# Designs tried in a protein design run: peptides against a protein of PDB entry 4Y8H. Part 35

Target 1, 196 residues: chain A of PDB entry 4Y8H
Amino acid sequence: TSIMAVTFKDGVILGADSRTTTGAYIANRVTDKLTRVHDKIWCCRSGSAADTQAIADIVQYHLELYTSQYGTPSTETAASVFKELCYENKDNLTAGIIVAGYDDKNKGEVYTIPLGGSVHKLPYAIAGSGSTFIYGYCDKNFRENMSKEETVDFIKHSLSQAIKWDGSSGGVIRMVVLTAAGVERLIFYPDEYEQL

## One batch from the design tools (peptide; aimed at target 1 T20)

Design b2_p25_7 (made by RFdiffusion4)
Pose (drawn by RFdiffusion4):
Structure b2_p25_7 (pose): chain A 196 residues (1-196), chain P 25 residues (1-25)
Amino acid sequence: as target 1 above (196 residues)
Amino acid sequence: LIDESEERKEEMEEWKEEKIEELDE
């Protein structure tokens, strides 16, 4: 997997490849790794497909119940629910999850939850096996308060490289845009991003 | 993502159901 989330001027963008692996075999070339847990709180999933889906479903359920009793949860609250599940079940889970959301007060936020269940709030986050190949590129090219177009390009170029080198990444690049304007789904095909 | 065996998928479905039942309580 190759996944990332990036905060910018108007909010946050999540991005991911679409490859599911079963050994060297590509079980699914058009996977959606970007998953809603609330209207404007989404996550990027990496690691075990079963674990991350089970976790995301539980978190969506908790936040739906939270919304019914107390109104809209913060992105930090959503990340805390993911952490509680990942930390308390660390022996049985293989889940690398990035949580990203938009709050009108807090604007865009990114929390990354690596294998052990620790929580890290960051301007941007990258994860998944393909992310190793783009630590150098992303650290060199990321800047705070980028525009929407600049952020889409940063993610497109970053995941393009992660897909190029990582055999466990590929297919299409999917992105989810989170702003006060709502939610936008973007998709970019190989003929576009490969030759970047 | 990494796909898993049917056993592992069932274990994860059961684990999810248990956790949702705890929230309902």

Design b2_p25_7_s1 (made by RFdiffusion4, then SolubleMPNN; from b2_p25_7, 13 letters changed)
Fold by OpenDDE base, seed 4:
Structure b2_p25_7_s1 (fold): chain B 196 residues (1-196), chain A 25 residues (1-25)
Amino acid sequence: as target 1 above (196 residues)
Amino acid sequence: MRAVSEEEKEKRKEFKEKLIEELEK
């Protein structure tokens, strides 16, 4: 898996590959690793599909309940819920989660939650087996307050590089753009990103 | 991302129930 979330001028963009593996084998299956937990709060998932889906489902339910009682939750609140679940169940979970969201007050925010269940707020985050290959690239090329188009390109290039080197990453690149204007889903196919 | 095994599918329901309980505390 190669996943990332990047804050930019107008919000945040999440990105992910779609390759699914079974044990040591690459499965001919596509997985959507970008998951909605609230209108403008999404997550990137890595690790166990079952574990991360369960966590995301519970968070989504919790945030819906939260909204009915207190109004729209912040991205930080969502991240704290993820953190709590991941930390308390760390012995039984294989879950790497990046939480990203947009609201008018805080704009785009990114929180990364690695296996141990810690939480880290960052301008951008990368995770998954493919992330190992692109730390240098991302550090070199990330800029704060990029445009939407620049951010899409940054993510596309980053994930393309990750996919190039990580056998556990591949398929299509999916993105979700979260801004004041709403939610936008993007998809890029190998024929395009492999040429980068 | 690892595909869901049959064993994981079987345990998923129980796991979700536990997670719900934890969040409700």
Scores: peptide ipSAE 0.172, ipTM 0.706, DockQ to the pose 0.621
OpenDDE base, seeds 1, 2, 3, 5: peptide ipSAE 0.143, 0.167, 0.151, 0.159; ipTM 0.738, 0.696, 0.687, 0.740

Design b2_p25_7_s2 (made by RFdiffusion4, then SolubleMPNN; from b2_p25_7, 7 letters changed)
Fold by OpenDDE base, seed 2:
Structure b2_p25_7_s2 (fold): chain B 196 residues (1-196), chain A 25 residues (1-25)
Amino acid sequence: as target 1 above (196 residues)
Amino acid sequence: MIAESEEVKKEREEWKEKKIEELEE
């Protein structure tokens, strides 16, 4: 898996590959690793498909209850819920989560929750087996307050490189753009990003 | 991303249901 989330001028963009493995084998199976937990709060999932799906479902339900009682939750609140689940069940779960969201007050925010259940707020985050190959690239090329287009390109190039070197990453690159204007889903196919 | 067996998936679903039930208490 190669996943990332990047804050930018107008909000935040999540990105992910789609490759799913079965055990030790790379399967020609596609998974949407970008998962909605609230209208403008999404997450990137890495690790166990079952674990991360369950976590995301619980968080989604939690945030629905929260919304009914208190109004729209902040991204930080969502990250806290993820953290609690991951930390309290760390012995039974294999989950790496990047939480990203947008609201008018805080704009785009990114919280990374690696294995173990710690939480870190960052201007951008990368995770998954492919992330190890692109730390240098991302560090060199990330800039704060990029445009949407610059951020899409940054993510596309980053994940393309990750996929190139990580056998556990591949398929399509999906992105979710969260801004005041709404939610936009993007998809890029190998024929396009492999040429980068 | 690792896809697990149906048995593991079932176990996780049960776990999820339990956690959701706890939220409703």
Scores: peptide ipSAE 0.636, ipTM 0.953, DockQ to the pose 0.787
OpenDDE base, seeds 1, 3, 4, 5: peptide ipSAE 0.630, 0.633, 0.630, 0.619; ipTM 0.951, 0.952, 0.952, 0.950; seed 1 fails the geometry check

Design b2_p25_7_s3 (made by RFdiffusion4, then SolubleMPNN; from b2_p25_7, 9 letters changed)
Fold by OpenDDE base, seed 1:
Structure b2_p25_7_s3 (fold): chain B 196 residues (1-196), chain A 25 residues (1-25)
Amino acid sequence: as target 1 above (196 residues)
Amino acid sequence: MIAVSEEEKKKRKEWKEKKIEELDE
C-alpha cells in the first residue's frame, strides 16, 4: 500500500493506490483505500483490509452519533476516535490510518495514526509499504499552501514513484479533494502515471 | 492492503458489532 494526505491552500487531498495482496501473492482484486467517515472527513487505510474497514465503520458510526448530539465534528475529534480504537486494540489490529478533513475554521488538516495507535498532526503524511521509497522525494517537493493542481501533481508523482518500487502497491491512484467547495474524487490509471 | 481469510473477516465483523453496541449504551 501507498497512501498519503496533503494539506494545501484550499483544503486537503488524500491519495492511495488500490492493490490488494495476500501472503506472497498479489491479488487480482483492488481496494478503495480512501474511506469516508463524515462529509468532509476521510481516511487512508493500510494494513489488514478487515481491520481497517471495521475501524472506519466504527468511527463513521461514532461521528454520526456525535453529529446528532453536538454538531459537525472537527477533524481532530475524528482523529481522536481513530486513535482511541487503534491504541486500545493495538494487540489485535494491523492498521495504519491517515485521517484528513476540512472545515471552515481549521481548514485542511492531516493526522497520521501508525501501528500502535499514536497520533501525529502534520502538514502532510505518507504511509504504507510504499511510503519508505518516497520520504526523500516528498520532503524535497512538498510546499505549504500549494494550489489544488500543484497538490494533485505532487501526490500523483509521489504515489507513482512509490508504486514503481513497491511490489505491494499498484493499480489505480485514487484521490479525494476536500475544500469549502465540497468533495471531489479523482482517479488515475497506470497508463497515465507510469509515464511520469 | 492485506486480504484476510473468511474466518478473520468474521472475527473482525463480530468485533465491530460489539464496539458499535457499546457506543449505543
Scores: peptide ipSAE 0.648, ipTM 0.957, DockQ to the pose 0.811
OpenDDE base, seeds 2, 3, 4, 5: peptide ipSAE 0.648, 0.646, 0.645, 0.641; ipTM 0.957, 0.957, 0.956, 0.955

Design b2_p25_7_s4 (made by RFdiffusion4, then SolubleMPNN; from b2_p25_7, 10 letters changed)
Fold by OpenDDE base, seed 2:
Structure b2_p25_7_s4 (fold): chain B 196 residues (1-196), chain A 25 residues (1-25)
Amino acid sequence: as target 1 above (196 residues)
Amino acid sequence: MRAVSEEKKEEAEKWKEEQIKKLDE
């Protein structure tokens, strides 16, 4: 798995590969590693698919209740819910989660929640088995306040590199763009990103 | 998965309660 979220000038973009590994088997099927928990709050999930899906479902439910009572939650609030759930279940949970969201007040924000249930606010975050191969690349190429197009390219190149080296990553690259304009879903196929 | 989900729902509820308390302050 290779996942990442990147803040940029107008919001935030989440990206993920789609490969699923079951035991020794590798499947290049479409896998939903980008999960909506609120209109403009999404997460990237790595680790146990079942466990992280359950957490995401709970967060989504919580945020729906929150919205009905208090209005739209902040990305930080969502990250806090994730953090709490991951921390409380840290002994039985294998999960790396990146929370990303957009709102008019805070703009695009990224929170990473690694194993153990800590939370870190970052301008961008990477996770998954493929991330180990692209820390250097991302560090060298990330810039704050990039354009949408620059950010898409950055993510595309980053994940492409991760996929090249990580046998557990592959398939299509999916992205979700969160801005004031709304939510946009992008997809890039191997024939495209492998040539980068 | 269902059992795990229920447990996590309880945790979420506890968190919610804590947040509500903070709002009341």
Scores: peptide ipSAE 0.020, ipTM 0.522, DockQ to the pose 0.079
OpenDDE base, seeds 1, 3, 4, 5: peptide ipSAE 0.017, 0.018, 0.016, 0.019; ipTM 0.468, 0.476, 0.482, 0.480

Design b2_p25_8 (made by RFdiffusion4)
Pose (drawn by RFdiffusion4):
Structure b2_p25_8 (pose): chain A 196 residues (1-196), chain P 25 residues (1-25)
Amino acid sequence: as target 1 above (196 residues)
Amino acid sequence: LLTLEEKNELLEELKTKYEEEFDES
């Protein structure tokens, strides 16, 4: 897997490849790794497909119940629910999850939750096996308060490289845009991003 | 809101379901 989330001027963008692996076999070339847990709180999933889906479903359920009783949860609250599940079940889970959301007060936020269940709030986050190959590129090219177009390009170029080197990444690049204007789904095909 | 016990029970059930579906693929 290759996954990332990036905060920018108007909010946050999540991005991911679409490859599911069963050994060297590509079980699914068009996977959607970007998953809604609330209207404007989404996550990027990496690691075990089963674990991350089970976790995301429980988190969506908790936040739906939270919304019914107390109104819209913050992105920090959503990340805390993910952490509680990942930390308390660290022996049985293989889940690398990035949580990203948009709040009108807080604008865009990114929380990354690596294997042990620790929580890290960051301007941007990259994860998944393919992310190792783009630490150098992303650290060199990321800047705060980028525009929407600049952020789409940063993610497109970053995941293009992660897919190029990582055999466990591929297929299409999916992105989810989170702003006050709503939610936008973007998709980029190999013929476009490969030759970048 | 959900307790930790309830979340764990749900997690166990969903993992079993999704692991089976993935193995059948």

Design b2_p25_8_s1 (made by RFdiffusion4, then SolubleMPNN; from b2_p25_8, 14 letters changed)
Fold by OpenDDE base, seed 4:
Structure b2_p25_8_s1 (fold): chain B 196 residues (1-196), chain A 25 residues (1-25)
Amino acid sequence: as target 1 above (196 residues)
Amino acid sequence: MLTLEEKKELLKKKLEELRKKFEEL
């Protein structure tokens, strides 16, 4: 698995490979590594497919109830729910989650919740077995306030590199773009990104 | 290892606890 979320000028983009395997991370079922928990709050999931699906389901349900009572939740609120669930159940979970969202006040935000259930707000985050291969690349190439196109390219190149070295990553690269304009889904195929 | 349903049950309980502690969560 190779997942990442990157804040940029107009919001945030989440990206993930699509390979399903029980290599570095267990996959109890076919799972989408990019998961909606609210209109413009999404997460990247790594670790146990079952664990992260359960977490995401609960968060999504909670945020729906929250919205009906209090209005649209912030990304920070969503991250807090993820954090509490992951931390309080850390001994029974294999879950690495990146929470990313957009709202008009806070713009794009990224919160990473690694194993153990700590939470870290970052300009961008990477996770999954493939991430170990691209920390250096991402550090060298990330810039704040990139354009959408620059950010898409950054994610595409980063995940391409991760896939190149991580046998547990591969398939298509999926992205979700969260901005004031809405939600956009992108897909890139091996024939394209392997040539980068 | 807990089943998916057991995980959901556990997480739901934790969520309920969170709601009691933090109204704005």
Scores: peptide ipSAE 0.090, ipTM 0.693, DockQ to the pose 0.066
OpenDDE base, seeds 1, 2, 3, 5: peptide ipSAE 0.055, 0.075, 0.082, 0.092; ipTM 0.653, 0.675, 0.719, 0.710; seed 5 fails the geometry check

Design b2_p25_8_s2 (made by RFdiffusion4, then SolubleMPNN; from b2_p25_8, 10 letters changed)
Fold by OpenDDE base, seed 1:
Structure b2_p25_8_s2 (fold): chain B 196 residues (1-196), chain A 25 residues (1-25)
Amino acid sequence: as target 1 above (196 residues)
Amino acid sequence: MLTLEEKQELLKELLEKYRAEFAAL
């Protein structure tokens, strides 16, 4: 798995590869490593598909209840719920989560929750087995306040490199763009990113 | 809103269901 989320001028973009283990029952929702927990709060998932799906389902449900009582939750609130679940169950879960969201007050935000259930707010985050290959690339090429197009290209190139070196990553690159304008879903196929 | 106990109960139920069927990411 190769996943990442990147804050930029107008919000945040999440990106993920689509490779999963073969021979198992996998619903489309499970294969999609980008998971909605609220309109403009999404997460990237790595590790156990079952574990991360369970966590995301609970967070989504919690945020729905939250919304009905208090209005739209912040990205930080979502991250805190993820953290609670991951930390309180760290001995029984294999879950790496990146939480990303947009709201008008806080703009784009990224929170990474690695194994163990710690939480880190960052301008961008990478995770999954493929991330080990692109820390250097991302550090060199990330810039704050990039345009949407620059950020898409950054993610595309980063994940392309991760996929190139990580046998556990591959398939299509999916992205979700979260801005004031709404939610946009992008998909890039191997023919597009392998030549980068 | 869900309490910690409710979240833990749901997690237990969902893990039992999903771990039986889902793959690795």
Scores: peptide ipSAE 0.641, ipTM 0.951, DockQ to the pose 0.617
OpenDDE base, seeds 2, 3, 4, 5: peptide ipSAE 0.644, 0.637, 0.652, 0.643; ipTM 0.951, 0.951, 0.952, 0.951; seeds 2, 4, 5 fail the geometry check

Design b2_p25_8_s3 (made by RFdiffusion4, then SolubleMPNN; from b2_p25_8, 13 letters changed)
Fold by OpenDDE base, seed 5:
Structure b2_p25_8_s3 (fold): chain B 196 residues (1-196), chain A 25 residues (1-25)
Amino acid sequence: as target 1 above (196 residues)
Amino acid sequence: MLTMEEKKELLEKLRKEYEAKLAAL
């Protein structure tokens, strides 16, 4: 698995590979790696399919209830719920979560929740078995306030590199763009990224 | 991969923990 989320000028973009086969990283790999928990709050999931699905389901339910009572939740609120679930159940979970969202007040935000259930707000985050191969690349190439197109290219190149080196990553690259304009779903096929 | 029953059990466990900690958020 290779997943990432990147804040940019107009919001945030989440990206993930789509390989569904289980490798050395985890036995029950998540397949729907980009998951909606609210209209403009999404997450990237790595680790156990069952664990992360259960967590995402609870968060989605919580945010639905929250919305009915209080209006649209912040990305931070969503991240806090993820954090609480992951931390309190860390002895029984294999879950790596990146929470990303957009709202008009806070713009694009990214929160990473690694194993152990800590939470870290970052301008961008990478995770999954493929992430180890692209820390250096991402550090060199990330810039704050990129355009949508620049950010798409950054994610595409980053995940392409991760896929090249990580046998547990591959398939298509999916992205979700969250901005004031709405939600946009992108897909890039191997022929489009393997040459990068 | 976990069965549907195992997923349900995990979900219920997480839900209980969630409910217990919800007031602290």
Scores: peptide ipSAE 0.034, ipTM 0.623, DockQ to the pose 0.089
OpenDDE base, seeds 1, 2, 3, 4: peptide ipSAE 0.026, 0.029, 0.024, 0.029; ipTM 0.607, 0.645, 0.574, 0.595

Design b2_p25_8_s4 (made by RFdiffusion4, then SolubleMPNN; from b2_p25_8, 12 letters changed)
Fold by OpenDDE base, seed 1:
Structure b2_p25_8_s4 (fold): chain B 196 residues (1-196), chain A 25 residues (1-25)
Amino acid sequence: as target 1 above (196 residues)
Amino acid sequence: MLSMEEKKKLLEELRKKYEAELAAL
């Protein structure tokens, strides 16, 4: 798995590969590593697909209840719910989650929740088995306040490198763009990113 | 809002559900 989320000038973009544990590239909600928990709050999932999907479902439900009572939750609130679930159940879970969201007040935000259930707010985050191969690349090439196009390219190149070296990553690269304008899904196929 | 206990119970149920779904793929 190779996942990442990157804040940029107009919001945040999440990205993920699509390889499953079986090596298949199935368009299935459970195996989809980019998961919506609120309109403009999404997460990247690594580890157990079952564990992380279950966690995401609970967070989504919690945020729905939250919204009905208090209005639209912040990304920090979502990250807090993820963190609590991951930390309180860390002995029984294999979950690495990146939470990313956009709102008009806070703009794009990224929170990473590695194994163990700690939480870290970062301008961008990478995770999964493929992330090991791209720490250096990302550190060198990330810039704050990039354009949408620059950020898409950054993620595409980063994940392409991760996929190149990580046998557990591959397939299509999916992205979700969260901005004031709304939500946009992007998909890039191997024929496009392998040549990078 | 759900308590942590309720969340843990739901988590266990959903994990089992999705494990079964994944096994069927």
Scores: peptide ipSAE 0.596, ipTM 0.943, DockQ to the pose 0.735
OpenDDE base, seeds 2, 3, 4, 5: peptide ipSAE 0.232, 0.581, 0.377, 0.390; ipTM 0.736, 0.940, 0.889, 0.895; seeds 4, 5 fail the geometry check

## One batch from the design tools (peptide; aimed at target 1 T21 S46 S168)

Design b2_p26_1_s1 (made by RFdiffusion4, then SolubleMPNN; its pose is not in this set)
Fold by OpenDDE base, seed 5:
Structure b2_p26_1_s1 (fold): chain B 196 residues (1-196), chain A 26 residues (1-26)
Amino acid sequence: as target 1 above (196 residues)
Amino acid sequence: SSAAAAVREAILAAMEKTSAAFLARL
């Protein structure tokens, strides 16, 4: 798995590969590692697919409850709920989660929740087995307040590099763009990104 | 499989401890 979330001028973009592994078998079946927990709050998931999906479902439920009573939650609130669930279950949980969201007050925000259930607010985050291969690339190439197009290219190049070296990453690259204008879903196929 | 089930049960238990009051304080 290779996952990212990147803040930019107009909001935040989440990105993920689509490869899954079951035991020793590698499948390029389309897998949704980008999961909605609120209209403009999404997460990237790595680790146990079943466990992280359960966490995301719980968070989504709580955020809907929150919304009905108190209005739209902040991205920080969503990250805090994820953190509590991950931290309290850290002894057995295999989960790496990036929470990203947009709202008019805070703009685009990214929170990473690695194994152990700590939470870190960052301008961008990378995670998954492929992330180890691209720390240097991302550090060199990330810039604050990029355009949408620059940010899409940054994520595409970063995940492409991760996929080249990580046997557990591959398939299509999916992105979700969160801005004031709404939610946009993007998809890029191997014939495009493998040549980068 | 058994370990995964235990994790899911633990997650559900954690969910039960999360109240609207807790969420409102975040």
Scores: peptide ipSAE 0.035, ipTM 0.676, DockQ to the pose 0.043
OpenDDE base, seeds 1, 2, 3, 4: peptide ipSAE 0.021, 0.021, 0.023, 0.019; ipTM 0.552, 0.552, 0.627, 0.581; seeds 1, 2 fail the geometry check

Design b2_p26_1_s3 (made by RFdiffusion4, then SolubleMPNN; its pose is not in this set)
Fold by OpenDDE base, seed 5:
Structure b2_p26_1_s3 (fold): chain B 196 residues (1-196), chain A 26 residues (1-26)
Amino acid sequence: as target 1 above (196 residues)
Amino acid sequence: SAAEEAVREEIRRRMEETTKRFLERL
């Protein structure tokens, strides 16, 4: 798995590969590594597919209840729910989660929740088995307040490199763009990104 | 799959108390 989220001028973009591994099998299929928990709050998931799906379902439920009583939650609130669930159940949980969201007050925000259930607010985050190969590239090439196009290119190049070296990553690259204008979904195929 | 759903249900049970505590603090 290779996942990342990047804040930019107009909001935040989440990105993920689509490869899944089940035991000894590697399959290129549509996987929900980019998961909606609220209209403009999403997460990237790595680790146990079943465990992280359950966490995301619970968070979505909490945020729905929150919304009905208090209005739209902040991205920080969503990250806090993820953090609490991951930390309190860490002994029986394999999960690496990046939470990203947009609102008019805070703009685009990214929170990373590694194994163990700590939480870290960052301008961008990377995770999954492929992330180890791209720390240097991301550090060198990330810039604050990039355009949408620059950010898409940054994510595409980063994940392409991760996929190149990580046998557990591959398939299509999916992105979700969160801005004031709404939610946009992007897809890039191997024939395109393998040439970068 | 059925096996995946069973695992998800187990995770939900393990998180029940965490869920309760969170809701109480809202």
Scores: peptide ipSAE 0.197, ipTM 0.769, DockQ to the pose 0.043
OpenDDE base, seeds 1, 2, 3, 4: peptide ipSAE 0.045, 0.023, 0.023, 0.049; ipTM 0.641, 0.560, 0.600, 0.633; seed 1 fails the geometry check

Design b2_p26_1_s4 (made by RFdiffusion4, then SolubleMPNN; its pose is not in this set)
Fold by OpenDDE base, seed 2:
Structure b2_p26_1_s4 (fold): chain B 196 residues (1-196), chain A 26 residues (1-26)
Amino acid sequence: as target 1 above (196 residues)
Amino acid sequence: SAAEAAVRAAIRAAMERTSAAFLARL
């Protein structure tokens, strides 16, 4: 798995590969690791697919309840719910989650929640087995307040590099762009990103 | 905000009470 979320001038973009692994077997499935928990709050999931799906479903439920009582939740609130679920169940979970969202007040925000259930707010985050190969690349190439296009390219290049080296990553690259304008879904196929 | 803190507290409390049920969903 290779996942990331990147804040930029107009919001945030989440990106993920689509490969899944089961034990020693590599399944080159088109798996969507980008999961909606609210209109403009999404997450990237790594670790146990079943565990992280259950967590995301619970978060979505709580955010729906929150919305009914208080209006649209902040990205921080969503991250807090994820954090609680991950931390309180850390001994029974394999979950690495990046939470990202956009709102008019806070703009694009990224929160990373590693296995231990801590939460860290960052301008961008990478996770999954493929992330180990691209820390240096991302550190070198990330810039604050990039354009949408620059950010898409940054994510595409980053994930392409991760996929090159991580046998557990591959398939299509999916992105979700969260801005004031709405939600946009992007997809990039191997024929394109393998050439980068 | 205070509202967000209250929601977080309520969620935490609910999770503590229903941890077994939560684990069953995984």
Scores: peptide ipSAE 0.064, ipTM 0.662, DockQ to the pose 0.023
OpenDDE base, seeds 1, 3, 4, 5: peptide ipSAE 0.020, 0.026, 0.023, 0.058; ipTM 0.593, 0.654, 0.588, 0.674

Design b2_p26_2 (made by RFdiffusion4)
Pose (drawn by RFdiffusion4):
Structure b2_p26_2 (pose): chain A 196 residues (1-196), chain P 26 residues (1-26)
Amino acid sequence: as target 1 above (196 residues)
Amino acid sequence: SVDESITSEEEYSRTALEEEEERLNS
C-alpha cells in the first residue's frame, strides 16, 4: 500500500493507490483505501484489509452514535476512537491508519496512527509499504498552505514515485478532497501519472 | 509456495509499519 494525507489552504486531501495484495498476486487492482467514517472525516487504510475494514466500520458506528447524542464530532475525536481500537488491540491488529477531516473552526487536520496505536498530529502524513521510497521526495517538496491544485500535484507526484518503486503499490491513484465546499472524489490513471 | 508468498507479503507490510512507528517516535 501507498497512502497519504495533506493539509492545505482550504482543508485536506487524502490520497492512495488501489492495489490489494495476496502474496505477489494482485487480488484487487481497483481497491478503495480511502474510507468515510463521517461526512467530512475520512481515513486512509494500510496493513491488513480485514483489520482496517473492521476498525473503520466500528469507528463509523461510534461516530454515528456520537452525532445522534452530541452533534458533529471533531477530527481529533475521530482519531481518538481509532487510537483506542488500535492501541487496546495492538497484539491482534495490523493497521496503519491515517485520519483526516475538515472542521470549520479547525480547517484541515491530519492524524497518523502507526502500528502500535500511537497518535501523531501532522501537517501531512505518508504511510504504507510504498511510503518508504518517498520520505526524501515529500520532505523536500511539501510546504504549508498550498493551493488545491498544488496539493493534488504533490500527492499525484509522490504516490506516482511510491507506485514506481513499490511492487506492493499500483493501479489508480485515488484522492478525496475535504473543504467547506463539500467532498470531492478524484481518480488518476496509470497513463497519466506513470510518465510524470 | 503460495502460503510462503502470502506470509512474506504480510511480514513486509508489517515491517514497513514498524519502521514508520520508530520514525515518528524519533

Design b2_p26_2_s1 (made by RFdiffusion4, then SolubleMPNN; from b2_p26_2, 14 letters changed)
Fold by OpenDDE base, seed 2:
Structure b2_p26_2_s1 (fold): chain B 196 residues (1-196), chain A 26 residues (1-26)
Amino acid sequence: as target 1 above (196 residues)
Amino acid sequence: SAAAAVAAAAERARQALLEEEKRLNS
């Protein structure tokens, strides 16, 4: 798995590969590791698919309840819910989650929740087995307040590199763009990103 | 805080689900 979320000038973009593994077997399945928990709050999930999906479902439910009572939750609130779920179940979970969201007040925000259930607010975050191969690349190439197009390219190149070296990553690259304009879903196929 | 309250509720919900799963699998 290779996942990342990147803040940029107009919001935030989440990106993920689509490869899945079952035991020692690797499959290039078109899976969505980008999960909606609110209109403009999404997460990237790595680790146990079942566990992280359950967590995301619970978060989504409670954010819906929150919305009915208090209005749209902040990305920080969503991250806090994820953090608590991951922390309280850290001994039973293999979960790496990146929470990203957009709102008019805070703009794009990224929160990373690694194993153990800590939470870190960052301008961008990477996770998954493929992330180990691209820390240097991302550090070198990330810039604050990139354009949408620059950010898409950054994520595409980053994940392409991760996929190149991580056998557990592959398939299509999916992205979700969160801005004031709304939610946009992008997909990039191997024929394109393998040539980068 | 509101975030803490939501988080606590979410965790309670998760625990309830886990217990239910244990019950169903026992």
Scores: peptide ipSAE 0.106, ipTM 0.672, DockQ to the pose 0.022
OpenDDE base, seeds 1, 3, 4, 5: peptide ipSAE 0.031, 0.027, 0.026, 0.033; ipTM 0.480, 0.569, 0.577, 0.563; seed 3 fails the geometry check

